# Ledger of designs, part 131: peptides against a protein of PDB entry 3J47

Target 1, 121 residues: chain A of PDB entry 3J47
Amino acid sequence: IRLTNQLKSLKGLQSKLKDVVEYLDKVINKELPINHTILGKLQDVFNLLPNLGTPDDDEIDVENHDRINISNNLQKALTVKTNDELMVIYISNLVRSIIAFDDLIENKIQNKKIQEQRVKD
Target 2, 69 residues: chain B of PDB entry 3J47
Amino acid sequence: YEEKEESNLAATKSMVKIAEQYSKRIEEEKELTEEELKTRYVGRQDPKKHLSETADETLENNIVSVLTA

## One batch from the design tools (peptide; made by RFdiffusion4, then SolubleMPNN)

Design b2_p27_6_s1 (from b2_p27_6, 19 letters changed)
Fold by OpenDDE base, seed 4:
Structure b2_p27_6_s1 (fold): chain B 121 residues (1-121), chain C 69 residues (1-69), chain A 27 residues (1-27)
Amino acid sequence: as target 1 above (121 residues)
Amino acid sequence: as target 2 above (69 residues)
Amino acid sequence: SEKEKETLEFLELEKERLEALLKAMEA
């Protein structure tokens, strides 16, 4: 469900972005007047998004770098952090699995003891 | 879309919190394992069960973290 | 005209950024 919602949100964002691109193309082609409101919103989006333009721009916002593999250039640094987080999650899952196995083994041992005691009685 | 986006944002924030909680969860998992060990030694099912439950909770939290990531 | 040119340049930059974002979402 969560993943589906995330995917849906991403798709929605993608669609919206496509619409903006189409709008920009129309403005560039002088088919539509420049909508200042749309431009303002787009500017706001750009200000919030890492500069994706040239691979050379090393501006890694250090603070946001570690968390979420969201977007491309700043995202590359963020990707490393995301990978680290994923590794931690993976390790955690492994640990949980091990604990679950330990419990299973213990349950089996207990069952065996119960059976042995029943045979003795 | 907005609801999903909000969910994703919440998940992202949760991931950060999960990183911190992960360390704590690992410790909790260890404690459960110790209780299981004690239960095995004492032959009592209760401590072992408790350890197992704690381990399961830790696993579930990790799974949720993975899904959120 | 100059202001329009600046706006156009900004739009192009934004378009590129949006395209990059789109690619990132597709990945």
Scores: peptide ipSAE 0.435, ipTM 0.810, DockQ to the pose 0.051; fails the geometry check
Fold by OpenDDE base, seed 2:
Structure b2_p27_6_s1 (fold): chain B 121 residues (1-121), chain C 69 residues (1-69), chain A 27 residues (1-27)
Amino acid sequence: as target 1 above (121 residues)
Amino acid sequence: as target 2 above (69 residues)
Amino acid sequence: SEKEKETLEFLELEKERLEALLKAMEA
């Protein structure tokens, strides 16, 4: 469910970005008037996103090295952090699985012991 | 889309918290395993069950963390 | 005209940023 929601959000964002790019192209070509409200919202989005393609992005990426990237340039640096987090989660899941297996083994041993006792009775 | 975005944002915040809690959860899992071992020796089913439940909870939290990541 | 030029420059920058974001999402 969470992955599906994330994928849906990503697809929605992608579609919206494509629409904005198409709109911007039309404005640049003077086919449509500049909509200040749309531009303002786009600016807000860019302000919330790390700078993409600027050389100064490397410093920002380093600061967020241990955090998940919001956008492409920062995302490259943040990908390392994301991978580390994924590894931790993987190890944790593995440990939980081992514990669960240990419990299963113990339950099987107990069940076998109970069955042996029943046969003796 | 907005609902999913909110869920993703909440998940991201949870991941940071999970990173800190991860070490604690690993320790809890070890404790559960030790209790399970003790339960095997003592033959007490209740402590073993408790250890198993704690291990399952730790595993579930890890899975949620992975899904959030 | 100067305001229009500034707006156009801003639009180009925003377009580039959006394209980069789109590329990141596709990857």
Scores: peptide ipSAE 0.424, ipTM 0.807, DockQ to the pose 0.052; fails the geometry check
Fold by OpenDDE base, seed 5:
Structure b2_p27_6_s1 (fold): chain B 121 residues (1-121), chain C 69 residues (1-69), chain A 27 residues (1-27)
Amino acid sequence: as target 1 above (121 residues)
Amino acid sequence: as target 2 above (69 residues)
Amino acid sequence: SEKEKETLEFLELEKERLEALLKAMEA
């Protein structure tokens, strides 16, 4: 469900982006007048979006934000943070698995003791 | 789309909370393991069961964290 | 006309940014 919702959001964003691109192309070709409202909204979006720098643009050292950014340029900078987070999750899962295994061993030992008592009776 | 966006935002907030609780969960796991060890010596099933349940809860939380990440 | 040119340039930059975002989403 969560993955599906994320995919849907991404698809919606993609569609909107395509619409904006198409509009911009029409304006460039002088087929349509510039819609100031759309341009203003687009500008706001760009201001909120991390600089998907051109490959030549200096990677903004947003080293500190833990968020996996899907954008390739920011993604490279965030890759280290993402990797660290994934490592923590992996270690946590491993620890949980070990605890579960320990419980299983204890249960087995208890069952064996119960069986031994039954044989003595 | 809006519902998905809201879900993603909630997941992000949850991830921050998980990071804060991670250390606590590790400590809880250790405590349960100690209780299990003590239970082996005392031969009482109840403390062992509690340890197992806490370990399972910790595992579940880790899975949720992976899904949120 | 000059203001229009500046707007067009801004739009082109935005378009490029959006295309990059789209590519990232497709990957």
Scores: peptide ipSAE 0.414, ipTM 0.797, DockQ to the pose 0.047; fails the geometry check
Fold by OpenDDE base, seed 1:
Structure b2_p27_6_s1 (fold): chain B 121 residues (1-121), chain C 69 residues (1-69), chain A 27 residues (1-27)
Amino acid sequence: as target 1 above (121 residues)
Amino acid sequence: as target 2 above (69 residues)
Amino acid sequence: SEKEKETLEFLELEKERLEALLKAMEA
């Protein structure tokens, strides 16, 4: 459910982004008048996104970099961080799985012992 | 979409907390495994079961972390 | 006209950024 919601949000964002691009193209082609409100919102979005073209802005907080691929250059760095986090989660899940398997094996062994005892009785 | 976004944000916050508690969860998992090992030696199922339950909780937390990631 | 030119430049930059985001989402 959570993953599905995240995917839905991403798809929604993608659709919105496409709409904005289409709008911008129409404005550039003088097919539509420039909407200042839309431009302002877009500018705000860009300000929140890491600079894709200029690698020099070091200021992007490392914490955001690990979790969310927002924009290209920062996004690349963020992708690396995300990968690292995913690796940690993967390892954790693996460990939990191993423990669960160990318990399962033990339960099976116990069950076998109980069965053997019943056969002897 | 908005609900999903909110859920993602909540998940992200949870991931931070999970990261902090990850070491503790690993220890809990070890403890459960140790209890299981002890149960194997003593032949008492109860300690083993408790260890298994702790391991399961740790696993569940990891799954939540993965979903949040 | 100058303000319009600046706006256009900003829009182009934003478009590029949005395209980059789109590409990232596709990946």
Scores: peptide ipSAE 0.423, ipTM 0.804, DockQ to the pose 0.050; fails the geometry check

Design b2_p27_6_s2 (from b2_p27_6, 18 letters changed)
Fold by OpenDDE base, seed 2:
Parts: sequence; structure tokens; C-alpha cells
Structure b2_p27_6_s2 (fold): chain B 121 residues (1-121), chain C 69 residues (1-69), chain A 27 residues (1-27)
Amino acid sequence: as target 1 above (121 residues)
Amino acid sequence: as target 2 above (69 residues)
Amino acid sequence: SSKEEETLKQLELEQESLKAKLEAALA
């Protein structure tokens, strides 16, 4: 369910981004006026997203290579952070598994002791 | 899509908390292990069960954290 | 990353070790 929701969100975002790009292209071509409401909603989406500095919100004047680099750096930083978090979760799961196994071993030992006592009686 | 977005946002917030809670969860796991050790010595099944349950809870929390990540 | 892969491998090894211990205890 959670993965499905994440995928849906990603798909939605992708669709929205595509729409924005198409809209921006139309505006650049003077086919449509700038819709401030769409831009505002896009900004809200970007604000809700960790500041991925998604280049799409800023009128990326294509010329400013620097802004693209900043956005890429932010994206990379977020990716690294995500990876670190995943590692922590993995380690935690492993630790939990180890504890569960330890408990299982102890339970088995106890069961064996009980069986031995029953045989002796 | 909106519901998923809200869920993702909540997950992101939870992830921040997970980092903080992670240390606590590790400690809880250690405590469970100690309780199991104590149970082995005392022969009381109840402490062992409790430790196992705590370990399971810690695992579940980690899984949830992974899912939120 | 290579480090992440190494960590995963270590975790897998630990799990296998624990599993082996459990099996030994059950035998």
C-alpha cells in the first residue's frame, strides 16, 4: 500500500511536471498567457517536496548553469541522505532479527529442557 | 495522488523522528536481549517473552521507518 | 555505494550465523 501510494505520487508529480513543462513551452511560444495559479501550485508542490531545488520552479533561464548545478547538488545531497536513512533502517531490522533469533534459541533450549524432564519423569 | 502525497509528507516527517528514535530503538533492543539473558538464568519464561515482544516491536518500527524512507 | 554493499553483506553474514546457531540449538 505504501509503495503503491509512493508510486502514485511520483506518477502524479511526473504528470504535473510534464504539464508544467508543456505550459511553459506554450508561454515561451506566446501561445498562452502565464497562469500564475499554476505556478503557485507548482511552488507549493516544490515547497512540500524537500527542497530538491527542482530546477523547474525557477524560470531556469537556461543560461544559468550555476542554478542547474545547485539543483543537482541538492538532489545528490537528498539522495545521499535517503541512502543513509535506508542503511539505518536496514541495520535496525537486522538487529531486530538477531534479537528474535536469540529469543527463538532460548525458547528451543527451554523446550528441550522441558522434554528432558518429561522423559526423566 | 493527493492522499499519497500527504502520506509521503507524513512519512518524511516520520523519517526525521525515526533518526531520533533509532537510538532509542537500539537501546530497547539491547534491553530485550538483556531480559532474554536474564530469563535464561532465572528460567522465567515471561521475561524472555517480553524481550521477544520488544524486539519484534523494534523490528516493526524499523520496517515502518524503511517504508517511510 | 561500495560501503553500503559491504554493510549489507555483513548483515547477511550475521543473519546466517544466527540462523546456524538457532539450528544448532534446535538439533
Scores: peptide ipSAE 0.434, ipTM 0.849, DockQ to the pose 0.014; fails the geometry check
Fold by OpenDDE base, seed 5:
Structure b2_p27_6_s2 (fold): chain B 121 residues (1-121), chain C 69 residues (1-69), chain A 27 residues (1-27)
Amino acid sequence: as target 1 above (121 residues)
Amino acid sequence: as target 2 above (69 residues)
Amino acid sequence: SSKEEETLKQLELEQESLKAKLEAALA
């Protein structure tokens, strides 16, 4: 479900981006005037998005290192953060699995003891 | 799309919370292991079962965290 | 997951496309 929602969001973004491209092409061709409102909103979106083009090391804001979702250069730093988080999750899962197995083994041993006692009775 | 975006935002917030709770989950796992050890020595099944259940819950939470990531 | 990775790649592509559009609009 979560992945599906992410895909849907991405598809929506793709569609919007396509519309923007079409609009920009029309403006470039002088077929339509520039929709300043749409362009302004797009600019705002870009300003909120991490700069994709030049992975400048300077764009790696240390404050965002702990945040998973930031794009391109910031995304690289964020990718590192995401990787660290995933690693922690992996380790946690492993630990939980080990505990579960230990309990299973103990349960099996107990069951065996119960069966042995039943045979003696 | 908006619903998905909202869900993703919620998931991100949840991940932050999970990170904070991760240390607590690790401690809970340790407690369960201790209870299992005690159960092994005392022969009481109930504490062992409780520890196992807590460990399973911790595992489930980790899986959800992975899915959120 | 592979799906997550694909989603990330798509988002990157969308961002690049959006940036290109913005640059084109400013030119």
Scores: peptide ipSAE 0.427, ipTM 0.827, DockQ to the pose 0.041; fails the geometry check
Fold by OpenDDE base, seed 3:
Structure b2_p27_6_s2 (fold): chain B 121 residues (1-121), chain C 69 residues (1-69), chain A 27 residues (1-27)
Amino acid sequence: as target 1 above (121 residues)
Amino acid sequence: as target 2 above (69 residues)
Amino acid sequence: SSKEEETLKQLELEQESLKAKLEAALA
C-alpha cells in the first residue's frame, strides 16, 4: 500500500512535469503565452527539490537528504539513512530470532527431561 | 497523491519513533533473555515463558518496521 | 527495494524535466 502510494505520487509528478514541458515547448514556439501562475508554482516546487546536479555546496541538502527521500543528491543521503535504518531493523530481527531459538532449545531440553522421567517411572 | 504523501510522512515519523523504541526493545529483549537464562537454572517455566513472549513481541515489531520502511 | 529504486528514478527524471522546463521558461 505505501509503495503503491509512492508510485502513484511519482506518476502524478511525472504527468505534471510532462504537462509543464509541453507548455514550455508551446511558449518557446510562441504558440501559447506563458502561464505565469503555473510557472511560479513550478519554480517554487523546483526550489524545494534538492539539486541533483550540484552535490558540492549545500551541506544542508545533504543533511536533509539523510532524513527524507526528497531528491537525488538528497536521495543519496537519504539512502544512507534508509540503509542505516534497515540495518538496525535487520539486527533487531536477528536478535529476536536468536531469542526465539534459545527458547526453542530450552523447550526441547524440557521435553526431553519430561520424557526421561516418564521412562524412569 | 496527497493521501500517499501523508502515508509516507506518517511512516517516516513512525520510523523515527521505532528507532527510539528499538533501543528500548533491545534492552527489554536482553532482560527477557537474562530471565530465561535464570529460569533455565531455576527450572521454573514461567519467567522463561515471559521472556520468550517479550522476545516474540520485539521480533514482531521489527517485522512490522521492515514492512513499513 | 526494486520498486523503491524505480520510484526514485522516476522522481529524478521528473526533477530533471522540471528543471529543464524552468530553464526554458527563463530563456
Scores: peptide ipSAE 0.420, ipTM 0.816, DockQ to the pose 0.040; fails the geometry check
Fold by OpenDDE base, seed 4:
Structure b2_p27_6_s2 (fold): chain B 121 residues (1-121), chain C 69 residues (1-69), chain A 27 residues (1-27)
Amino acid sequence: as target 1 above (121 residues)
Amino acid sequence: as target 2 above (69 residues)
Amino acid sequence: SSKEEETLKQLELEQESLKAKLEAALA
């Protein structure tokens, strides 16, 4: 279920990215104003999907105008933030795991002591 | 797609919250470890158990965060 | 990122140490 949802999200993101590209092209051509809603949705997608910034997206971002660069920088920043959060979660899990192991060790030690006492009795 | 988007949005918000609480959880984990160490020396199971439980809770929260991410 | 990587490595080392202690306790 989770994987399926992720795949669906990716597909949706791809479609949205295509729409954004089309919109950006229109903006570049001065056919349409910058659509804040599209940019917001794009940001949301980046927030939801870590590492959506494919190298291809980065290349596209580098080629874009200054305003596009700003938007890209914001998207990149959001991606970095998401990655950092994921790293923090990973570290936290490791720490919890270590603590759990420590507890397990202590439990084993206690069990051995109990067994030794029972043998002496 | 809409349902997934909503789920992702919720997950993102949750991640932000998790990041904020992460430091606190780490501290709680450290406290549990200290209690375990003390229990090893004193032979008192109760403090050690409490530390272990706190560590487990911290771990669970992290796992949920990972799953949400 | 580098600091985080170092922290992760330290945690891994700690986990290994704990495992070793557990094994010793079981012996």
Scores: peptide ipSAE 0.443, ipTM 0.851, DockQ to the pose 0.015; fails the geometry check

Design b2_p27_6_s3 (from b2_p27_6, 18 letters changed)
Fold by OpenDDE base, seed 5:
Structure b2_p27_6_s3 (fold): chain B 121 residues (1-121), chain C 69 residues (1-69), chain A 27 residues (1-27)
Amino acid sequence: as target 1 above (121 residues)
Amino acid sequence: as target 2 above (69 residues)
Amino acid sequence: SEKEKKTLRFLELRKEQLEALREALLA
């Protein structure tokens, strides 16, 4: 469900971006007037989005270095953070698995003891 | 799309909470293991069951964390 | 024309960002 929602959001963003590109092409071709409202909204969205794709911005704001894999260049730095988080989650899962295994062993030992007692009766 | 965005925001908040709870979960797991060890020694079934349940809960929380990450 | 060029560049940049986001989501 969560993955599906993320995919849906991404698809929606892609569609919107495509629409904007198509609109710009039409404006360039003088087929349609520039919709200033749409452009303004798009600019706002762009300003809110980190510059993920442009390698040229050397100033990876060090402060955002700790955040999750959103997009490619900023995403590379973010990927490191995401990898670290995933590693922590992985270790946690392993620990849980070990505990569960220990419980299984204990249960098995108890079952054997019960069986031995039944044979003696 | 809006529903998905809201879900992602919730997931992000959950990740922060998970980071804080992670240390607590590790400690809970240790406590359960100790209780199981004691239960084996004392021969009582109830503490062992409780430890197993806590371990399962910890595992479930880790899975949710993975899904959120 | 200059305004249109700026808008186009902006859209291209936005498109690239969106594509990068998609790739990140798919990885």
Scores: peptide ipSAE 0.464, ipTM 0.823, DockQ to the pose 0.058; fails the geometry check
Fold by OpenDDE base, seed 1:
Structure b2_p27_6_s3 (fold): chain B 121 residues (1-121), chain C 69 residues (1-69), chain A 27 residues (1-27)
Amino acid sequence: as target 1 above (121 residues)
Amino acid sequence: as target 2 above (69 residues)
Amino acid sequence: SEKEKKTLRFLELRKEQLEALREALLA
């Protein structure tokens, strides 16, 4: 469900981006008037999204490193954070698996003892 | 799309919380394992069972965290 | 117009950002 929602959001963003490109092409070709409201909203969206392409903006705010999915340069940093989180989750799962395995071993030992006791009775 | 975005945001927040909880859970898991070790030595089934249950719960939480990530 | 050119550049940047987001989602 969550992955599906993320995919849907991404598809929506892609579609919107395509629409914007098409709109810009039409404006360039003077086929449509420039809709300032749409452009403003798009700019707002872009401002909320981390800058992807310009390597020069060094000020990747270090604080947002932990947030996963927003945009490319920030998204790269976020990707690193996501990877770190995934690693932590992986390690956690491994630890839980080990504990579960230990419990299983103990349960087996107990069962064996119970069986041995039953054989003696 | 908005619902999905909200879900993703909630998931992200949950991941941060999970990271914090993970450290705590690791410690709790260790404590339970120690209790299991003690229980193995004492031969009492109850503490061992409790440790196992806690470990399982910790595992489940980690799986949910992975799915949320 | 210069404004239109800026808008186009902005859209290109946005497109790139979206593509990167997709890649990150797929990773």
Scores: peptide ipSAE 0.472, ipTM 0.829, DockQ to the pose 0.059; fails the geometry check
Fold by OpenDDE base, seed 3:
Structure b2_p27_6_s3 (fold): chain B 121 residues (1-121), chain C 69 residues (1-69), chain A 27 residues (1-27)
Amino acid sequence: as target 1 above (121 residues)
Amino acid sequence: as target 2 above (69 residues)
Amino acid sequence: SEKEKKTLRFLELRKEQLEALREALLA
């Protein structure tokens, strides 16, 4: 469900981006007048998005550092953080798995002991 | 899209909480291991079972964290 | 014309941001 929702959001963003590009092309070709309201909204959205291509690596606002899903340049730094988090999760899962296996082994040993006792009786 | 965004935001918040709880989960796992060790010595299945259950719960929480990430 | 250029640049920047968001979502 969560992954599906993420994919849906991404698809929606992709579609919107395509629409914006198409609109820009039409404006360049003088097929449509520039809609100032749409441009203003797009600017607002852009201001909320991390700058990917500007060499001014604006200081990754610490607040955006936690959001792995944001834009490429910020995404590189965020990718490192994400990788670290994933590593922690991986290690935790590994540890839990090891504990579970240890318990399984112990259970098997106990079962063998019970069988040996039954054979002696 | 909005539902997905809300879900992702909730998941992110959950990840932060998971990070805070991670240390606690590690401690719980250690406790389970200690109980397992005790159960091995005492021969009573109850402490071992409890430790195993705690480890499983910790594992499940980690899986949920991965799915949230 | 200058306003149009600014708008175009803005739209290009927005497009880039959206592409980045997509990449981040797929990562």
Scores: peptide ipSAE 0.463, ipTM 0.817, DockQ to the pose 0.058; fails the geometry check
Fold by OpenDDE base, seed 2:
Structure b2_p27_6_s3 (fold): chain B 121 residues (1-121), chain C 69 residues (1-69), chain A 27 residues (1-27)
Amino acid sequence: as target 1 above (121 residues)
Amino acid sequence: as target 2 above (69 residues)
Amino acid sequence: SEKEKKTLRFLELRKEQLEALREALLA
């Protein structure tokens, strides 16, 4: 579900970008006037996203290096962070599994003891 | 898309919290294992069960963290 | 024309960001 939602969001962004590009092409071709409102909103969106095209974006990625990448350059750094987090989660799951197995073994041993006692009675 | 974005944001915040809680969860898991060992030694079923339950909860939290990530 | 140029640059930047998002999602 979460991954699907992320993919949907990305697809939505892609569609929006495509629409903006198409609009810009029409404006360049003097087919339509520039929609300043759309451009302004798009700029706001970009300002909220890490700049991928500039080396400075790599620095922003470093700040979020331990976080999930939302934008391309920042996303690369964030991807590394995400990987680290995933590793931690993986290790935690392994530990939990080991504990669960230990409990299972103990339960099995107890059950055997109970059964043996019943046979003696 | 907006709902997904909100979910992703929430997930990201949760991941940060999970990272902090991860160490605690690991310790809790260890404690449960120790309790199981103690329970095996003492022959008390209840402490062992409790340890197992705590371990399971820790595992579940880890799984949720992975899914959130 | 200058405003249009700025808009185009902005769109290019956004496009690049979206592509990066896609790559990150696929990874």
Scores: peptide ipSAE 0.475, ipTM 0.830, DockQ to the pose 0.063; fails the geometry check

